# Peptides against a protein of PDB entry 6GMG, part 56

Target 1, 331 residues: chain A of PDB entry 6GMG
Amino acid sequence: DSDDRVTPPAEPLDRMPDPYRPSYGRAETVVNNYIRKWQQVYSHRDGRKQQMTEEQREWLSYGCVGVTWVNSGQYPTNRLAFASFDEDRFKNELKNGRPRSGETRAEFEGRVAKESFDEEKGFQRAREVASVMNRALENAHDESAYLDNLKKELANGNDALRNEDARSPFYSALRNTPSFKERNGGNHDPSRMKAVIYSKHFWSGQDRSSSADKRKYGDPDAFRPAPGTGLVDMSRDRNIPRSPTSPGEGFVNFDYGWFGAQTEADADKTVWTHGNHYHAPNGSLGAMHVYESKFRNWSEGYSDFDRGAYVITFIPKSWNTAPDKVKQGWP

## One batch from the design tools (peptide)

Design b1_p19_1_s2 (made by RFdiffusion4, then SolubleMPNN; from b1_p19_1, 14 letters changed)
Fold by OpenDDE base, seed 3:
Structure b1_p19_1_s2 (fold): chain B 331 residues (1-331), chain A 19 residues (1-19)
Amino acid sequence: as target 1 above (331 residues)
Amino acid sequence: MEEIERAIESWRAKGKSLY
């Protein structure tokens, strides 16, 4: 029950974390210990360590989304999302492949669609776009200058994003970021902001007007990236979980993983931070745990989800929630 | 916050296994 959620208590600013434990290629800890790490490593504003506020601890307590929430400074809107889909693979597998033993046609098509997404290419596309945005931000002291720089960068790279509407999530993302407008944040100065990345896993079969098969096994046509841009229309994502295929089965609505602005060129070496569930130390779910996973562990996902999107947002450069290098675990 | 609780916590009540 949502009533079991508890805000983790404050941790002293000088309290060092306990060691993380290895867990299937991940580093794992309880949420309170993550708060300790966060205060030591990620809490800095203008170079000064900060105690995680009650508000931030409350955000964090919501689980996987809470990790992204506390580090990005806002609840994820997921508007600027990227993915990669192999249309040729999808068509070829549908044509030449066959359902497995006991697999329905709808289940087969849903599986083939899921397998036709390339998580690494989707992540790479988001990183490419974030890099372009960061170059556009660097010397821009107003939004107009940022947008002009962005268009120039895209034109130079012959990127299809240059053709997006001015009101698209791509061009409006900065102005729609609360921390950009804050006096102690961006203060309306793009050069004080940087692009950051997080990922969302979710279910494709969310249309209530669609067939039961699509809700159970996925909608092969839903949440595909636009050709050329890689943009995913997330407007139909309403946090609706997969429908059960058998009695007693149930699925989670989403998972979020925080990447930030790591500069590690090898995708497999990047670290993704995420939570298991909301913090319920006195409830059936128990205490929230935080995981720091390598890309392979993150991108594998769960059967609950058949889509992965890589989302760009912005944070002030004065925040240390998205450092160039992230170390997995503690120490 | 109530809208967030409704959208998030209700669907996570079953828990998520990362193992």
Scores: peptide ipSAE 0.028, ipTM 0.717, DockQ to the pose 0.447
Fold by OpenDDE base, seed 1:
Structure b1_p19_1_s2 (fold): chain B 331 residues (1-331), chain A 19 residues (1-19)
Amino acid sequence: as target 1 above (331 residues)
Amino acid sequence: MEEIERAIESWRAKGKSLY
């Protein structure tokens, strides 16, 4: 029932977290203990610890999306998304590969498409673009200066993003960020902002007018990145879950993982923070748990999803929700 | 809030956890 979600109670500002529980290469804790960690590590505004507000606790209570929401300061819009797809691998596997025993042609094509995405290359592309954006932000005191810097950086790197339309999510992302306009945020000063990254896992077969096979096994042609830019058109993502393939089977609609702005060069050592479900301590789902996973654990995903996107957004530099270094677990 | 509630409807309807 929609009424089972509960906002976690406030935690005292100086309360230290209990130790996290190791679980299959992840660090796990209950949501209230994550709030304690968040207040000690991530809550800082202009160098001062803050108690997580009731509004922020409400956002967090929504589960996996809540972790990204509280740390980014806005509900994810997913407009500036990147991925990597190996077209040659896809074509070769379709031509020379064979369905597994009991696998339909549609299942085979969906699986081959899923396997043709490279999560690591998609993540690296997003990091590359975020770095370019951060250089463009550094000395820009208005949006015009930011856009000019961005175009120059892209030209110097001969990046295909230089050819994007001025109305593209790539160029409009900063101006569409609420915290950029806030007095205590960016205050319309790009140099006060930094690019951050989160990831979304979702299902490709969301078109209700498509075949049942695409809804069950994936749409091999959906949500592919554009060549050269790596941009994914997310306009067709409506948070529709995978269709059941057997009676009683059910899938969730999405998963979100928060990376922020970690400087660790080795992708495998980066930490991704995510939640299991909305907080329902008195319901069938139980209390929300928060996980800090290594990239490998995050990027593996679940059978619920056949797409991963790496999304860029912005937060004020005065926020500590995206530090250069993230420690897994506690202490 | 209503739009967000619709976005997580699959979890509410099925009681499914990712973990």
Scores: peptide ipSAE 0.028, ipTM 0.712, DockQ to the pose 0.577
Fold by OpenDDE base, seed 4:
Structure b1_p19_1_s2 (fold): chain B 331 residues (1-331), chain A 19 residues (1-19)
Amino acid sequence: as target 1 above (331 residues)
Amino acid sequence: MEEIERAIESWRAKGKSLY
């Protein structure tokens, strides 16, 4: 019940976090303790620690999306999303594979589609694009210069993204970032911004006009990346969860994981920060917990979801919410 | 905020626990 959500109280700026606890290869803590860590490590604006504001604490209280929200500075729009899908694997498995015992054709097709996505390659594509964007940002002092640099970089790499429309999420993402326009943010100077990455897990079978089987077992054709670019059309993602397959069954609508701008080249060593649910310390769900997971733990996902996307957005370089290195847990 | 609450809190409250 939405009425159970509570904004976590303020934490003193100088309060140090309690130790995180290990949980299945990830580090876990309660949301209030994450706020303490965030203030010590990620809160810095122009090199100075900041107390998490009431507004930021309210954003954070929304759970997994709240972690991405507080660190990116905006509610996720998910417009610039990337994934990797192995079409040959998909076709081959559909042709030569068979449903498991008790598995319907719809279940089989949904599963095969899910298994045809490569989370690591999707993540690498997003990192590649973010790197190109960061090079284009580096010495660009207006949007026109940024766009020119970006087009040149893409042309040099023979990247299919160079053919995207000027109004596409790819080219419009920077100008549509609130912090880019803020005086204490980018101040309309691209060179003050950097590309950052987060991930969303969600359900493919969201079309209410489709069959019940697609809503229960996935839509094999939905949310596939475009060939060459890796872009995923997220316009049909309405945060609708998987439909129950049995009475009383329910699924979560989405999961979000924050990566930021880590420079660790080994994907398996990257850290992803995410939350379990909205903060309800006096409700049935209980207090919100925050997890810092390695990529393997994050990318594994849950049965609630059959799609993963890696999304690019931007934050000011003056923010420390996306440092080059993220240390898992505390201390 | 109301739309966000509807999209996030209502479904998560009724959904499977992730952790």
Scores: peptide ipSAE 0.029, ipTM 0.714, DockQ to the pose 0.480
Fold by OpenDDE base, seed 5:
Structure b1_p19_1_s2 (fold): chain B 331 residues (1-331), chain A 19 residues (1-19)
Amino acid sequence: as target 1 above (331 residues)
Amino acid sequence: MEEIERAIESWRAKGKSLY
């Protein structure tokens, strides 16, 4: 029950975190302790530590999305999303593969589609695009200059994104970022912004007009990246969870993981920060926990989800919510 | 906001472990 959600109390600015708990490649802590870490490490605006505001603590209290929310400065819109899908693998497995024992045809097709996504390549594509965007942002003091730079970069790389419509999420993402327009943020100066990445796990079978099988086992054709660009049309993602396959079964509608702008070249060494559920210290769910996971732990996902998207957004360079290096846990 | 709540409710109903 969302009615049990509580905003975590303020933590003194100079309060140091307690040690995180290591668990299966993850580092875990309670939300209040994450706030302490956040204030020490990520809170900096123009190099100065900040206490997490009540508003930020409220955002954080919403769980997995809350971590991305507080660090990106806005509720995730997921408009500029990337993935990688191996169409040849998909077609081959459908043609030559067989359902497992007890697996329905729909379940088989859904599984094959899920397995045809490459999370690492999807992440790599997002990083590539973010890098291009960051180069375009550099020394661009108005949106027109940014867009011109972006088009030039894409042309130089012969990137299919150069053919996107000017109104596409790709070109409109910066202007649609609230912090870009904020006086203390970008102040309409692209050079004050940087591209950052987060990930969303979700279910493909969200079409209410589709078959029950697609809602239970996935829609093999849904949320595929466009060829060449890797862009995923997220407009049909309405946060609808997987349909139960048995009585009493329930699935989570999404998970969010924050990456930011880490420069670690090895994807497996990158750290993804996420939460379990909303903060309910007096409720049945208990206190919210925050996890810092390695990419393998994050990208593995859950059976609740058959899609992973890597989303680009922007934050002011003055924010330290997306540092080049993230250390897992504390100390 | 409601969408977040639905996700959490589903999680609670499932009793899913993050591990």
Scores: peptide ipSAE 0.027, ipTM 0.707, DockQ to the pose 0.670; fails the geometry check

Design b1_p19_1_s3 (made by RFdiffusion4, then SolubleMPNN; from b1_p19_1, 14 letters changed)
Fold by OpenDDE base, seed 3:
Structure b1_p19_1_s3 (fold): chain B 331 residues (1-331), chain A 19 residues (1-19)
Amino acid sequence: as target 1 above (331 residues)
Amino acid sequence: SSALEQAYQSYLDKGKSLY
């Protein structure tokens, strides 16, 4: 748990960040310095720079999820998630492939399933949907208008999402966004909101009623996207980490990366912001660090995870936490 | 694996806080 978690202190509004440390396609800094950058670059509300509040600093202190939390304005619900899975590749590799030396059958199947997900295509699907949503939002001044626009856009593109239930995460996501209802946020006006994207890495083998092998090596059938829509049912993601395969081994439960609303068309050039762990400057974990990674670095993930989902949520357009262009590092 | 990746993984392995 986070018993030794500390909320980073306030930073003066006009304090400039220290230089980030560049390394292997990433830029790294301590959380306090990220707060400084955030205040200079991302803090703006209605064009006015803001000091990160104590509440926001507390959210941020939770680590990777904290980065997404402070920038999205709410704790991630992960309801509107997308991925891409190559079923043909999966079937082919299972049929024609074989376990590596020392690899169990379950480990082989879990690995093949993991490798059958295409992170780039999953990300692109989320971006495609976010774009459709943004068009639907643009001139809609009530939810009904937004939904009508959305249906029209989907029909024009012959998108399978048009068949989703009205209560699905796809159609209900906007109304379920707190900032949409806030007077100084969306004020129930869809045209004041924009779609944003973050990513979650997590473990597929979370079903405690399943085999131990699935919990250790992955559940090949879990958290697959629905054909046509790309939607992933995230209801069974309960932040349960991978089970250890050997004594003393341990895995973390998730990782979150913030993308926002970057307009860079080349996925490889997009920047993802994430944290390593909760802020514990006086504890064993140490101070929280924030990383700004290119897509390749982010999408590679870790052995802790065998699933990546790209999630859509919404923020007010008046916020600058999701600018069109994100510059990696500082200066 | 880079030094950064190793360090990052080590931090992740030590845990993430939850809401």
Scores: peptide ipSAE 0.024, ipTM 0.670, DockQ to the pose 0.109
Fold by OpenDDE base, seed 4:
Structure b1_p19_1_s3 (fold): chain B 331 residues (1-331), chain A 19 residues (1-19)
Amino acid sequence: as target 1 above (331 residues)
Amino acid sequence: SSALEQAYQSYLDKGKSLY
């Protein structure tokens, strides 16, 4: 299986992409053509186009995570994750709702929990926090100044994140970003960095010590956001897929979608970039395809997953992998 | 395979269809 993965070849810097094709309301293309688009639109460092390096092409070849990897500059750690969960809805539906015909109690509880998450509100929370972070970064020339600014911003907004520990993923995220420390990146100057967002879909029922029903139908109590902050403890996410409910059934362990730093205020108009699987042009899976989806298409997810998180990381402002505006497809 | 591939192969080689 792993032996089928191939790194896409280099594309000439000036080669223009072929047109994308519609696919269920998305714009879709083969990975090689995405590389062409990436070089024309997203590759810029300090305003200069760059050919996608062999290393970057290798990262990209890993599929959905590869899209986020190449654009963020690092493999996703998922430590600074946000979501929104309606506790009142959950409790009310459990109390007053009924299982569907043929639905077990465990299936019912798992479904109700899944439906109690609000993807739009989770995304909005991440954008809010990213905005606060960007304000804190703007005039900070060292980490101490950034942290002081961040605390002040949070205090002014009476945000519960102000109570997080100094070692929390929230406050440590910048210092733990490799590109922040790079000479051609942040060079340890927070004002050279900006916050960006990606999303991860995954399965809640990952605890092997729990019941088989939770592994098959979801763990209603797992990966809920903390009240007030919206932070999700991702420490128990081990990339374990949903357990089969019938013989021959199989599920994928995660999906990743890249948003970056789009300024579009309407969530429904934002564009999310993601891949279907690792690149295997001569294997059973075939060539990797890249999709540019609207938020509705992205947030819908798949039956493989019952959780969505919106994650904040950082990239240098000199990179163009997270532009203010993203155009779906080509041309 | 690279060290990276060895470390992440278990979850990076997952196939899915978005169709």
Scores: peptide ipSAE 0.031, ipTM 0.721, DockQ to the pose 0.262; fails the geometry check
Fold by OpenDDE base, seed 1:
Structure b1_p19_1_s3 (fold): chain B 331 residues (1-331), chain A 19 residues (1-19)
Amino acid sequence: as target 1 above (331 residues)
Amino acid sequence: SSALEQAYQSYLDKGKSLY
């Protein structure tokens, strides 16, 4: 029950975090301790530490999405999403593969589709695009200059994104970012902004008009990236969880992981920050925990989800919520 | 399922965040 959600209390600005705990290759801590770390490491505005505000603590309290929310400065819209899907692998496995013992045809097709997504390539695509965007932002002092730079960069790289409509989430993402328009943010100056990345895990079988099998085992055709661009149409993602396959079984609606703007070239060494559930210290769920996971731990996902998307948004360069280097855990 | 999935499933089954 969402009514059990509690906003974590304020932490003194000078309070240092307690050590994180190892958890299956991850670093884990309770949400209050993450707030302490956040204030020490990520809170900086124009180089000055900030106490996490009540509003930010409230955002954070929503769980995995809260981590992305507090660091990006806005609730995830997921409009500029990327993935990689191996169509040849999918077709080949459907043609030449067969269901496992006890596996239905629908379950087989859903599994094959899930396995045909490449999380690493999807992440790489998002990083590539973010890099292009950052180059376009660097010396652009108005949106027109940014868009011109972006088109030039895409043309130079022969990138299919150059053919996107001007109203596409790709070109409209910056202007639709609240912090871009804020006086203390971008102040309508693209050169004050940088591209950042987060990831969402979710279920493909969300269409209520589809077969029960698709809702239970996945929709093989849903949320595939467009060829060439890698863009995923997220308009049909309504945060609907996987349907139970047996009585009493339940699945969660999504998972979010924050990457930001790390410069580590090796994907396997990148750190992803995420939460388990909304903060309910006095409820059945208990206190929210925050995890800092390596890419392998994050990208593995859960049976609740058969899709992963890597989403680009923007934050002011003056924020330190997306540093070049992220250290896992504490100290 | 991986060991990680099994370990965290208890958290996921109880719910995540905003609908």
Scores: peptide ipSAE 0.024, ipTM 0.676, DockQ to the pose 0.110
Fold by OpenDDE base, seed 2:
Structure b1_p19_1_s3 (fold): chain B 331 residues (1-331), chain A 19 residues (1-19)
Amino acid sequence: as target 1 above (331 residues)
Amino acid sequence: SSALEQAYQSYLDKGKSLY
C-alpha cells in the first residue's frame, strides 16, 4: 500500500530543471525535477505559466497514473479506449502454431493473443478519432452542435463509430469531462476543448471466475477491440494484476503514458511521459521518477501487461499540458 | 525478465517500483 506516499514539495515557479538522464532509451528524472519542467513548459493557462498546486502535486505523487492525472486534469476513466487486433493472425497462429518448449497451452494462447495486438495501429486509430473529434469541436458552441458535427464527420468518412449509441463513451465523453463544465475550462463550450490521448497498459486475465491459467498467462478473448470502431470495452478492467506463476513473483496492476496532442506524424518520434511508482522518498521504494519515452519504448510495455489501450479524453485549449510538440528530456 | 521488470514489486496505485 502507499501509506508512505509523500506529496512532493512545491518548486519555485522560475526554477529551471536539471538535465534529464538517459535510462533504457528514455529520458529520466526525479519527480521534483519534472515539476520544474512542468512549470516551465506545461503549466501555462491562457499563456501564463503556473506553479503546480498542492493538489496537482498530490495527483502526480501517485506515479504513472499521476502523470496522466495532472496533465489531463482528472483521474483516468479509460472509457473511450481504442486498440487494434488481428483476428486472422490470432486464429491462424492458434491453429498452425505450436507452444514453445516448456510453454503450456494457456501460455501459448495468451502469448499469441498478446502478439496479435498492433500497438501502432491502435495508436493511429486513436489519433484518427481524436482528429475527427477536434474538427467536430471546432466552432461548436454547445454540445448539440458538437454531436451534430461529429456525426457528419463520421458519415463523411464512413466510420463505424457513427453507429454507436448516443450514450456510448464515444458520444458522452465530452459531457462527462469535468473541465468541460468548469468556468475557467470549457465553460460548456466545446470549441474551447481539445481531444487528447493517453495510454494504459494492463492485464487481460482479471476475471476471478476464470481459470487460474487465464489469470497467470492472459485471457485471449478479453479486451479486444470491436471490429470497425476499434473501441475496447474497459468495463472489466478492475486494476487487477497478473497472477504470480511462481512463489514470490509479483506484478504491477497498470501503467499509464501521457501523449496529449502531439502533431508529430511519425509515431516512432512521439514522446510518452510516465512514472515508475508513487513518491516515497523516505520509504523503501524511494523517490518517484518520471520517464519520457519514445513510442517504441512505451509500446513495448512489460511482462506485467498483455493489453494496451489508447484512450481519448478532453482538456481545455487554454491548458498547455498537451502541446503540439513535446521535447524529450531537458534541456 | 528485464531489469525494469525485476524492479516491479507492487501495484502502481499502491506502490509500483520501477528502476
Scores: peptide ipSAE 0.026, ipTM 0.686, DockQ to the pose 0.196; fails the geometry check

